Peptides against a protein of PDB entry 6TME. Designs and how they scored, part 244

Target 1, 324 residues: chain A of PDB entry 6TME
Amino acid sequence: NRLKRAYIALQAWKKAFYSDPFNTAANWVGPDVCSYKGVFCAPALDDPSVLVVAGIDLNHADIAGYLPPELGLLTDVALFHVNSNRFCGVIPKSLSKLTLMYEFDVSNNRFVGPFPTVALSWPSLKFLDIRYNDFEGKLPPEIFDKDLDAIFLNNNRFESTIPETIGKSTASVVTFAHNKFSGCIPKTIGQMKNLNEIVFIGNNLSGCLPNEIGSLNNVTVFDASSNGFVGSLPSTLSGLANVEQMDFSYNKFTGFVTDNICKLPKLSNFTFSYNFFNGEAQSCVPGSSQEKQFDDTSNCLQNRPNQKSAKECLPVVSRPVDCS
Target 2, 324 residues: chain A of PDB entry 6TME as posed
Amino acid sequence: NRLKRAYIALQAWKKAFYSDPFNTAANWVGPDVCSYKGVFCAPALDDPSVLVVAGIDLNHADIFGYLPPELGLLTDVALFHVNSNRFCGVIPKSLSKLTLMYEFDVSNNRFVGPFPTVALSWPSLKFLDIRYNDFEGKLPPEIFDKDLDAIFLNNNRFESTIPETIGKSTASVVTFAHNKFSGCIPKTIGQMKNLNEIVFIGNNLSGCLPNEIGSLNNVTVFDASSNGFVGSLPSTLSGLANVEQMDFSYNKFTGFVTDNICKLPKLSNFTFSYNFFNGEAQSCVPGSSQEKQFDDTSNCLQNRPNQKSAKECLPVVSRPVDCS

## One batch from the design tools (peptide; made by RFdiffusion4, then SolubleMPNN)

Design b2_p24_2_s4 (from b2_p24_2, 11 letters changed)
Fold by OpenDDE base, seed 5:
Structure b2_p24_2_s4 (fold): chain B 324 residues (1-324), chain A 24 residues (1-24)
Amino acid sequence: as target 1 above (324 residues)
Amino acid sequence: MSVEEKLRKQLEEEFLKKYGKLIT
């Protein structure tokens, strides 16, 4: 039966633990898997009279170990939360059998290897959190074809361009931060119809920002800091009617920061420090508003404190990148 | 708390606010 299969899976997993400092699996004994700490049972969707393992929550258990292939026997699991552990290895392909997977959180572990493509096989997946691991290689374009609500990829070792398919994503939150992504932000980004928060912090992204960013009218957080972006800020950024937090710091931007950006109606924090901007509107000056916070530190602005030297500015400002 | 940690927390909180925890 289903619970017997779950028992096999869970016992195999317990055996795969190298360390369980909080003795989380201490009660993982016997056939009554529904009594196991971190194991949650519910009536099966296809038969309410049958009890099945529907969820796993081992968050913050600091367990060292790996995910054995026997976890594929947990075919009724819809919620798999094992963040903040020390699990290592790869995500087993056998998890493709978990066709009810809805939320998959393996964040803050020590997983390695390429993007876990098994996640692409789950038809009902809405939440994917693989951040703070050691995943590497190319991000598969197909990830953005899925009807996900949230995609957390930050703090890994992904090394590729951002797929053009990003525009197909239905996610409200997407994080790319602290990877090794390179190239330009795709112009298709403007097609992300449900996007609220997107973070590109600390990658190797470059080129000009696409004008299409201005089409993201539902975005509340846009952070592109700590990259290699060049050129001027797109004038179309005036279209970000709901942006609250915006960060372009630590790039190579040039040009003038305009009123149209700094006067965005919902803007609370706008950081454009550590660039090569050579001018800013009065509305962009730190202290100009009580409701908005600005940081213009370390640019090429005249009559502002803490700016770059002329020696640093001149070579860059005199050779602005044309993004047209 | 680092800026990144703050962001992480914010993102998590916003998501949880919207969808809630599905397991009881």
Scores: peptide ipSAE 0.024, ipTM 0.570, DockQ to the pose 0.105; fails the geometry check
Fold by OpenDDE base, seed 4:
Structure b2_p24_2_s4 (fold): chain B 324 residues (1-324), chain A 24 residues (1-24)
Amino acid sequence: as target 1 above (324 residues)
Amino acid sequence: MSVEEKLRKQLEEEFLKKYGKLIT
């Protein structure tokens, strides 16, 4: 039966533990898997008279080990939360059998290898959190074809460009931060109709910001800091009617920071420090508003404190990148 | 409400509880 399969899976997993500091699996004994700590049972969707393992929650257990292939026997699991452990290795392909997967959180572990493509096989997946691991390689473009609500990719070793398919994403939150992504932000980004928060921090992204960013009407957080972006800020950023936090710091932006950006109606924090901006509107000046916080440090602004020297500014400011 | 719908609702509620107020 299904619980027997679950027993096999869970016992295999227990055997795959190298360390269990909190003795989380101490009670993982016997056939009553529903009593196991971190294991949650529910009536099966196809037969309410049958009890099945529907969820795993081992968050913050500091368990060292790996995910054995036998986990594929947990075919009724919809919630798989194992963040903040020390699991290593790869995500087993056998997890493709978990067709009810809805939330998959393996964040804050030691997983390695390419993007876990098994996540693409789950038809009902809404939440994908693989942040703070050592996943590497290219991000499959198909990830954005899925009807995900949240995609957390930050703090990994992903490389290559951001797929053009990003515009197809229905996610409200997407994080790319602290990877090795390169190239430009795709123009299709403006098509992300449900996007609330997007974070690009600390990558190797470059080029001009696409004008289409201004179409992100639902965005509340936009952070593109610590990259290699060039050119002027798009004038279309005035369209970010709901943006509250915006960060363009630590890039190579030039030009003038306009009133249209700094006077965005819901803007509370706008950081554009450590660039090569050569002018800013009065509304962008730190201290100009009680409701908004600005940081213009280390630019090429005249009559402002803590700016770059003329020697540093001149080579960049005199050769502005044309983003047209 | 079907069993599936109930489960989905529960999952959604849990999701919202955990991530609904996510601020990066």
Scores: peptide ipSAE 0.024, ipTM 0.600, DockQ to the pose 0.086
Fold by OpenDDE base, seed 3:
Structure b2_p24_2_s4 (fold): chain B 324 residues (1-324), chain A 24 residues (1-24)
Amino acid sequence: as target 1 above (324 residues)
Amino acid sequence: MSVEEKLRKQLEEEFLKKYGKLIT
């Protein structure tokens, strides 16, 4: 029966614990798995008269261990939340049997290896959080073909380019921050119809920003700081009618920061410091607005404090990259 | 709070609201 399978899985997992500082699994004894701390049961979807393990919540348990293959026996689990632990190893492929998986949160652990492709096998997955781990390699393009609400990839070791399939994503929130992504942001980004927040912080991204960013009408947070972007800011950024937080700091941008960007109606914070901008509109000057905060530090602006030296600016400003 | 922290908190709250009754 289903609960017996769950018992086998959970006991195997308990054996895979190296450390349980809060004694979370202390009551994981006996066949009554529904009484286990962090284990939640619900009526089965296919038979409401049968009780099954529907969810796991071990968040913030500081457990050290690994995920054993026997977890694949938890076939009724829709919610798997084990963030803020010290689990190591890889995500078992046996989890492909968890066809009801809806929310998968393994963030803030010590997982390694390539992107857990098992996540692609879950047809009903809506929430994927694998941030703050040691996942590496390429991001599978297929991740953006899934109907996810949120994709959290930040603080890992992912490499290579961002897939062109990003435009197919229906996610409202996507984080790429603090990885090793390289190349350009795909032009297809403008097709992300539900996007509210996107973060590219601290990667090796380069090239010009695509004009298609201006098509992201629902975006409230756009952070591309700490990369290698070049050229001028796209004029189409004036189309970001709902952007509140925008950060382009610590790049190699050049050109003029225009009124059309700084006067965006919902803009509350715009940081474009540590670039090579050689001009800004008056509306972009820090202190020019009580409602908006700007940072223009360490650019090539005339008559502004804390700017780069002429020696630093001249080689870059004199050779602007044409993104047109 | 970083944007990421705020987002995490929001998602956690939404999760509890939506699924709290099912996983109780």
Scores: peptide ipSAE 0.030, ipTM 0.687, DockQ to the pose 0.265
Fold by OpenDDE base, seed 2:
Structure b2_p24_2_s4 (fold): chain B 324 residues (1-324), chain A 24 residues (1-24)
Amino acid sequence: as target 1 above (324 residues)
Amino acid sequence: MSVEEKLRKQLEEEFLKKYGKLIT
């Protein structure tokens, strides 16, 4: 009996709650699991006459506890949303039995350990949100081999380099922000054919930006701020025909910010402040356009306000990094 | 709606097509 298995799983989970301030699980009593708050049932795909637990939604319940291995008995679950709770520990390996998993959202919790590799075992997974946790270690390259639509990794403790397999990703949204990623952005990034938004904010990324970024024709948001990038902006950025928001602030970029970047047709906000740029086209000057917003603060620009001192600029500008 | 919200909505719609209407 599939509902009996679900009952066992849900009762085990209730026992794993340390705190339930909104009494979300107060009605988690008895065999009728489909009446449980946050539990959603649907006809089984293999037998429409059988009712199964198809979804869990405990978003914003502020529940403290952990995920017990018995959750692996919820084999019919396709939606698992436990956003904004205080769950701790690791993601159970037993969840590999949930072969119908479609959306997995454990964001804004207290999960720890390495990347939850169980997510790689789900063949139909489209949405992965593990942001705002304490996951650590390396990002498995295989994550980008999956046919995901969205990958949220931001605000964790991930380290090492971004896998070169990123180019294989079909995701429209990918966030790396506020981790400990290092090294260069892989050149394969230009192969991300469905990419709309990518965020690298607040990592330890370095080196030159790859020219292949200019191949991201569908990108609307590109944020690489608060890293250690060097060199000039690639001229190929003129290819970003749909970019609306672009941020390169708080890096170590040098060189000239060109017209072909600042005149991008969909560009609405371009921030390149807190770098070492030594020149900009007139089209890049803040206030030069009514339709576009620019920020050139704290660079090495001549005849512009709020720039770095000559003392700060000279050592860097006189020794530009060659990215060729 | 944000891109994220739009995507979530699309995914949910696809799920509903597959599983039918969820019963609460």
Scores: peptide ipSAE 0.032, ipTM 0.700, DockQ to the pose 0.845

Design b2_p24_3_s1 (from b2_p24_3, 13 letters changed)
Fold by OpenDDE base, seed 1:
Structure b2_p24_3_s1 (fold): chain B 324 residues (1-324), chain A 24 residues (1-24)
Amino acid sequence: as target 1 above (324 residues)
Amino acid sequence: SMSTSEKTIKKILDELYKKFPFLP
């Protein structure tokens, strides 16, 4: 009996709660699991006459606890949303039994350990949100082989390089922000044909930006701020026909910010502050357009306000990194 | 009236059914 298995799982989970401030699980009593707060039942896909637990939504419940292995008994769950809680520990490997998993949101919790590789076992997964946790270690390259619409990894402890498999991703939104990723952005990034938004903010990324970024024709948001990128901006960035928000601030970029970048047709905000740029086109000057906002603060620009001193600029500008 | 979560689940299940019309 599927509902009996669900009952066992949900009762085990209730016992794994350390704190339930809103008494969310107060009605988690008795065999009628479909009446449980945050538990949603639907007809089974294989038999519409059978009612099964198809979803869990415990978002914003502030529940402290852990995910017990008995959750693997929820084999019909396609939606698992438990964001904004205080769940700790690891994601149970037993969740591999949830073969219908479509949306998995464990964001804003206290999960630890390596990337939850169980997520890679779900053949139908479309949405993965693990942001705002304490996941650590390397990102498995296989994550980008998944047919995901969105990949939220930001605000964790992930380290090492971004896998070259990123180019295989079909995701429209990918966030790497506020991790410990290092190395270069892979050149394969240009192969992300469905990409609309990508965020690299606040990592240890370095090297030159790959020219292949200019192939991201559908990208509307590109944020690479707060890293260690060097060299000039790729001239191929003129190919970003749909970019609206672009941020390269707080890096070590040098060279000239070109007219072709600042005149991108849909560009609304372009921030390149806190770098070592030594020139900019007139179209890049803040206030030059009413439709576009620019920030050129704290560069090595001549005749601009709020720039770095010659003492700060000279050692960097005199030794430009060649990205060719 | 279905909750937002219920509507989402229904949508998901419909999509899964399209992908796997003969799930065992």
Scores: peptide ipSAE 0.378, ipTM 0.850, DockQ to the pose 0.106
Fold by OpenDDE base, seed 2:
Structure b2_p24_3_s1 (fold): chain B 324 residues (1-324), chain A 24 residues (1-24)
Amino acid sequence: as target 1 above (324 residues)
Amino acid sequence: SMSTSEKTIKKILDELYKKFPFLP
């Protein structure tokens, strides 16, 4: 009996709660699991006469605890949302039995350990949110082989390079922000045909920006701020026909910010502050447009306010990195 | 006004709700 298995799983989970401030699991009593707060039942896909647990939503419950292995008995769950709790430990490998998993949100918790590779075992997964945890180590390259619509990885402890497989991703939104990623952005990034938003904020990324970024025709948000990028901005960025928000601030970029970038047709905000740019086109000057906002603060620009000193600029500007 | 990311999430969720009408 599927509901009996669900009962075992949910009772094991209730026992794994250390704190339930809102008494969310107070009604988690008895065999009628479909009446449990945050548990949603539906007819089974394989047998419409059988009622199964199809979804869990415990978002914003502030529950402290862990995910017990018995959760692997919830084999009919397609939606698992436990956002904004205080769950700790690791994601159980037993969740590999949840073959219908479509959306998995464990964001804003206290999960630790490596990337939850069990998520890669789910054939129908479309949404993965693991942000605001303490996941660590390397990002598995296979994550980008999945047909995911969104990938939220930000605010974790992920290290190493971004996998070259990123170009295979069909995701519209990908966040890498506030991790420990290092190395260059892969050239394969230009192959992300469905990409609308990508965020690299606050990593240890370095090297030159790949020219292939200019192939991201559908991107509306591109944020590479607070990294160690060097060299000039690629001239191919003129290809970003739909970019609305672009941020390159807090890097080590040099060279000239061109008209071709600042005149992008949908560009509304372009921040390139806190770099070592030594020139900008008139179209890039803050206040030059009513429709566009620019920030050129703390560069090496002549005749602009709030720039770096010559002493700070000279060592960097005199040794430009060639990205060719 | 919703951010682009929020709009994308909403779209994904709306599709999920179509598939799973039992979700609130």
Scores: peptide ipSAE 0.030, ipTM 0.704, DockQ to the pose 0.506
Fold by OpenDDE base, seed 4:
Structure b2_p24_3_s1 (fold): chain B 324 residues (1-324), chain A 24 residues (1-24)
Amino acid sequence: as target 1 above (324 residues)
Amino acid sequence: SMSTSEKTIKKILDELYKKFPFLP
């Protein structure tokens, strides 16, 4: 009996709660698991006459605890949302049995350990949110081989390079922000055909921006701020026909910010502050447009306010990085 | 206006609800 298995799983989970401040699991009593708060039942896909636990939603419950291995008995779960809790430990490998997993949101918790590779075992996974945790180590390249629509990795402890397999991703939204990623953005990034939003904020990324970024025709948000990027902005950025929000602030960029970038047709906000740019087109000047916002603060621009001193600029500007 | 990410999430949820119409 599938519901009996679900009962075992849910009771094991209740026992794994250290704190339930809103008494979310107070009604988790008895065999009628479909009446449990945050538990949702539906007809099984393989047998519509059988009722199964199809979803878990414990978002914003502030529950402290861990995920016990018995959760692997919830084999019919397609939606697992436990956002904004205080769950700790690791994601159980037993969740590999949840072959119908479609949305997995464990964001804003206290999960630790390596990337939860069990997520790679789910053939139908479309949404993965593991942000705001303490996941660490390398990002497995295989994550981008998955047919995911969204990948949220931000605010973790991931390190090493971004896998070159990123170009295989079908995701429209990918966040890397506030990790410890290092190295260059892979040139394969330009192959992300469905990409709308990508965020690299607050990593240790370096090198030149790949020219292939300009191939991201559908991107509306591109944020590479707070990294160690060097060189000039690629001229190919003129290809970002749909970009609305672009942020390159807090890097080590040099060179000239061109009209071709600042005149992008859908650009609404372009921040390139806190770099070493030594020139900008008139179209890039803050206040030059009513429809576009620019920030050129703390660069090496002549005749602009709030720029770096010549002493700060000269060592960097005089040694331009060749990105060719 | 909803961000692109919000729109994406909404689409995903809509697809999920089609598969599981009894989910909230």
Scores: peptide ipSAE 0.022, ipTM 0.645, DockQ to the pose 0.660
Fold by OpenDDE base, seed 5:
Structure b2_p24_3_s1 (fold): chain B 324 residues (1-324), chain A 24 residues (1-24)
Amino acid sequence: as target 1 above (324 residues)
Amino acid sequence: SMSTSEKTIKKILDELYKKFPFLP
């Protein structure tokens, strides 16, 4: 009996709660699991006459605890949303049995360990949110082989390089922000055919930006701020026909910010502050447009306010990194 | 106000939730 298995799983999970401040699981008593708060039943896909547990929503419950291996008995679950709790430990490998998993949101918890590779075992997964946890180590390259609509990895402890397989991703939104990623952005990034938003904020990324970024015709948000990027902005950025928000602030960029970038047709906000740019086109000057906002603060620009001192600029500007 | 990314997330989730009307 599928509901009996669900009962075993849910009771094991209730026992794994250390704290339930809103008494969310107070009604998790008895065999009628479909009446449990945060448990949602639906007709089974293989037999519409059978009722199964199809979804879990415990968002914002502030529950402290862990995910027990018995959750692998919830084989009919397609939606698993437990964000904004205090769940700790690792994601159980037993969740590989949840072959219908479509949306997996464990964001804003206290999960630890390596990337939850069990998520890669789900053939129908479309949404993966593991942000605001303590996941660590390398990002498996296979994540980008998945047909995901969104990949949220931000605010974790991931390290090493971004996999070159990123170009295979079909995701519209990818967040790497506030991790420990290092190395260069892979040149394969330009192959992300469905990309609308990508965020690299607050990593240890370095090197030159790849020219292939300019191939991201559908990108509306590109944020590479707070990294160690060097060299000039690629001239190919003029290809970002749909970019609305672009942020390169808090890097080590040099060279000239061109008209071709600042005149992008959909650009509404372009922040390139806290770099070592030594020139900008008139179209890049803050206040030059009523429709566009620019920030050129703390660069090496002449005749602009709030710039770096010559002492800070000269050592960097005099030794530009060649990205060719 | 919601950031652009948050709005996009909401849009994606709203579209996905249409497939699962039993979720609030």
Scores: peptide ipSAE 0.026, ipTM 0.694, DockQ to the pose 0.399

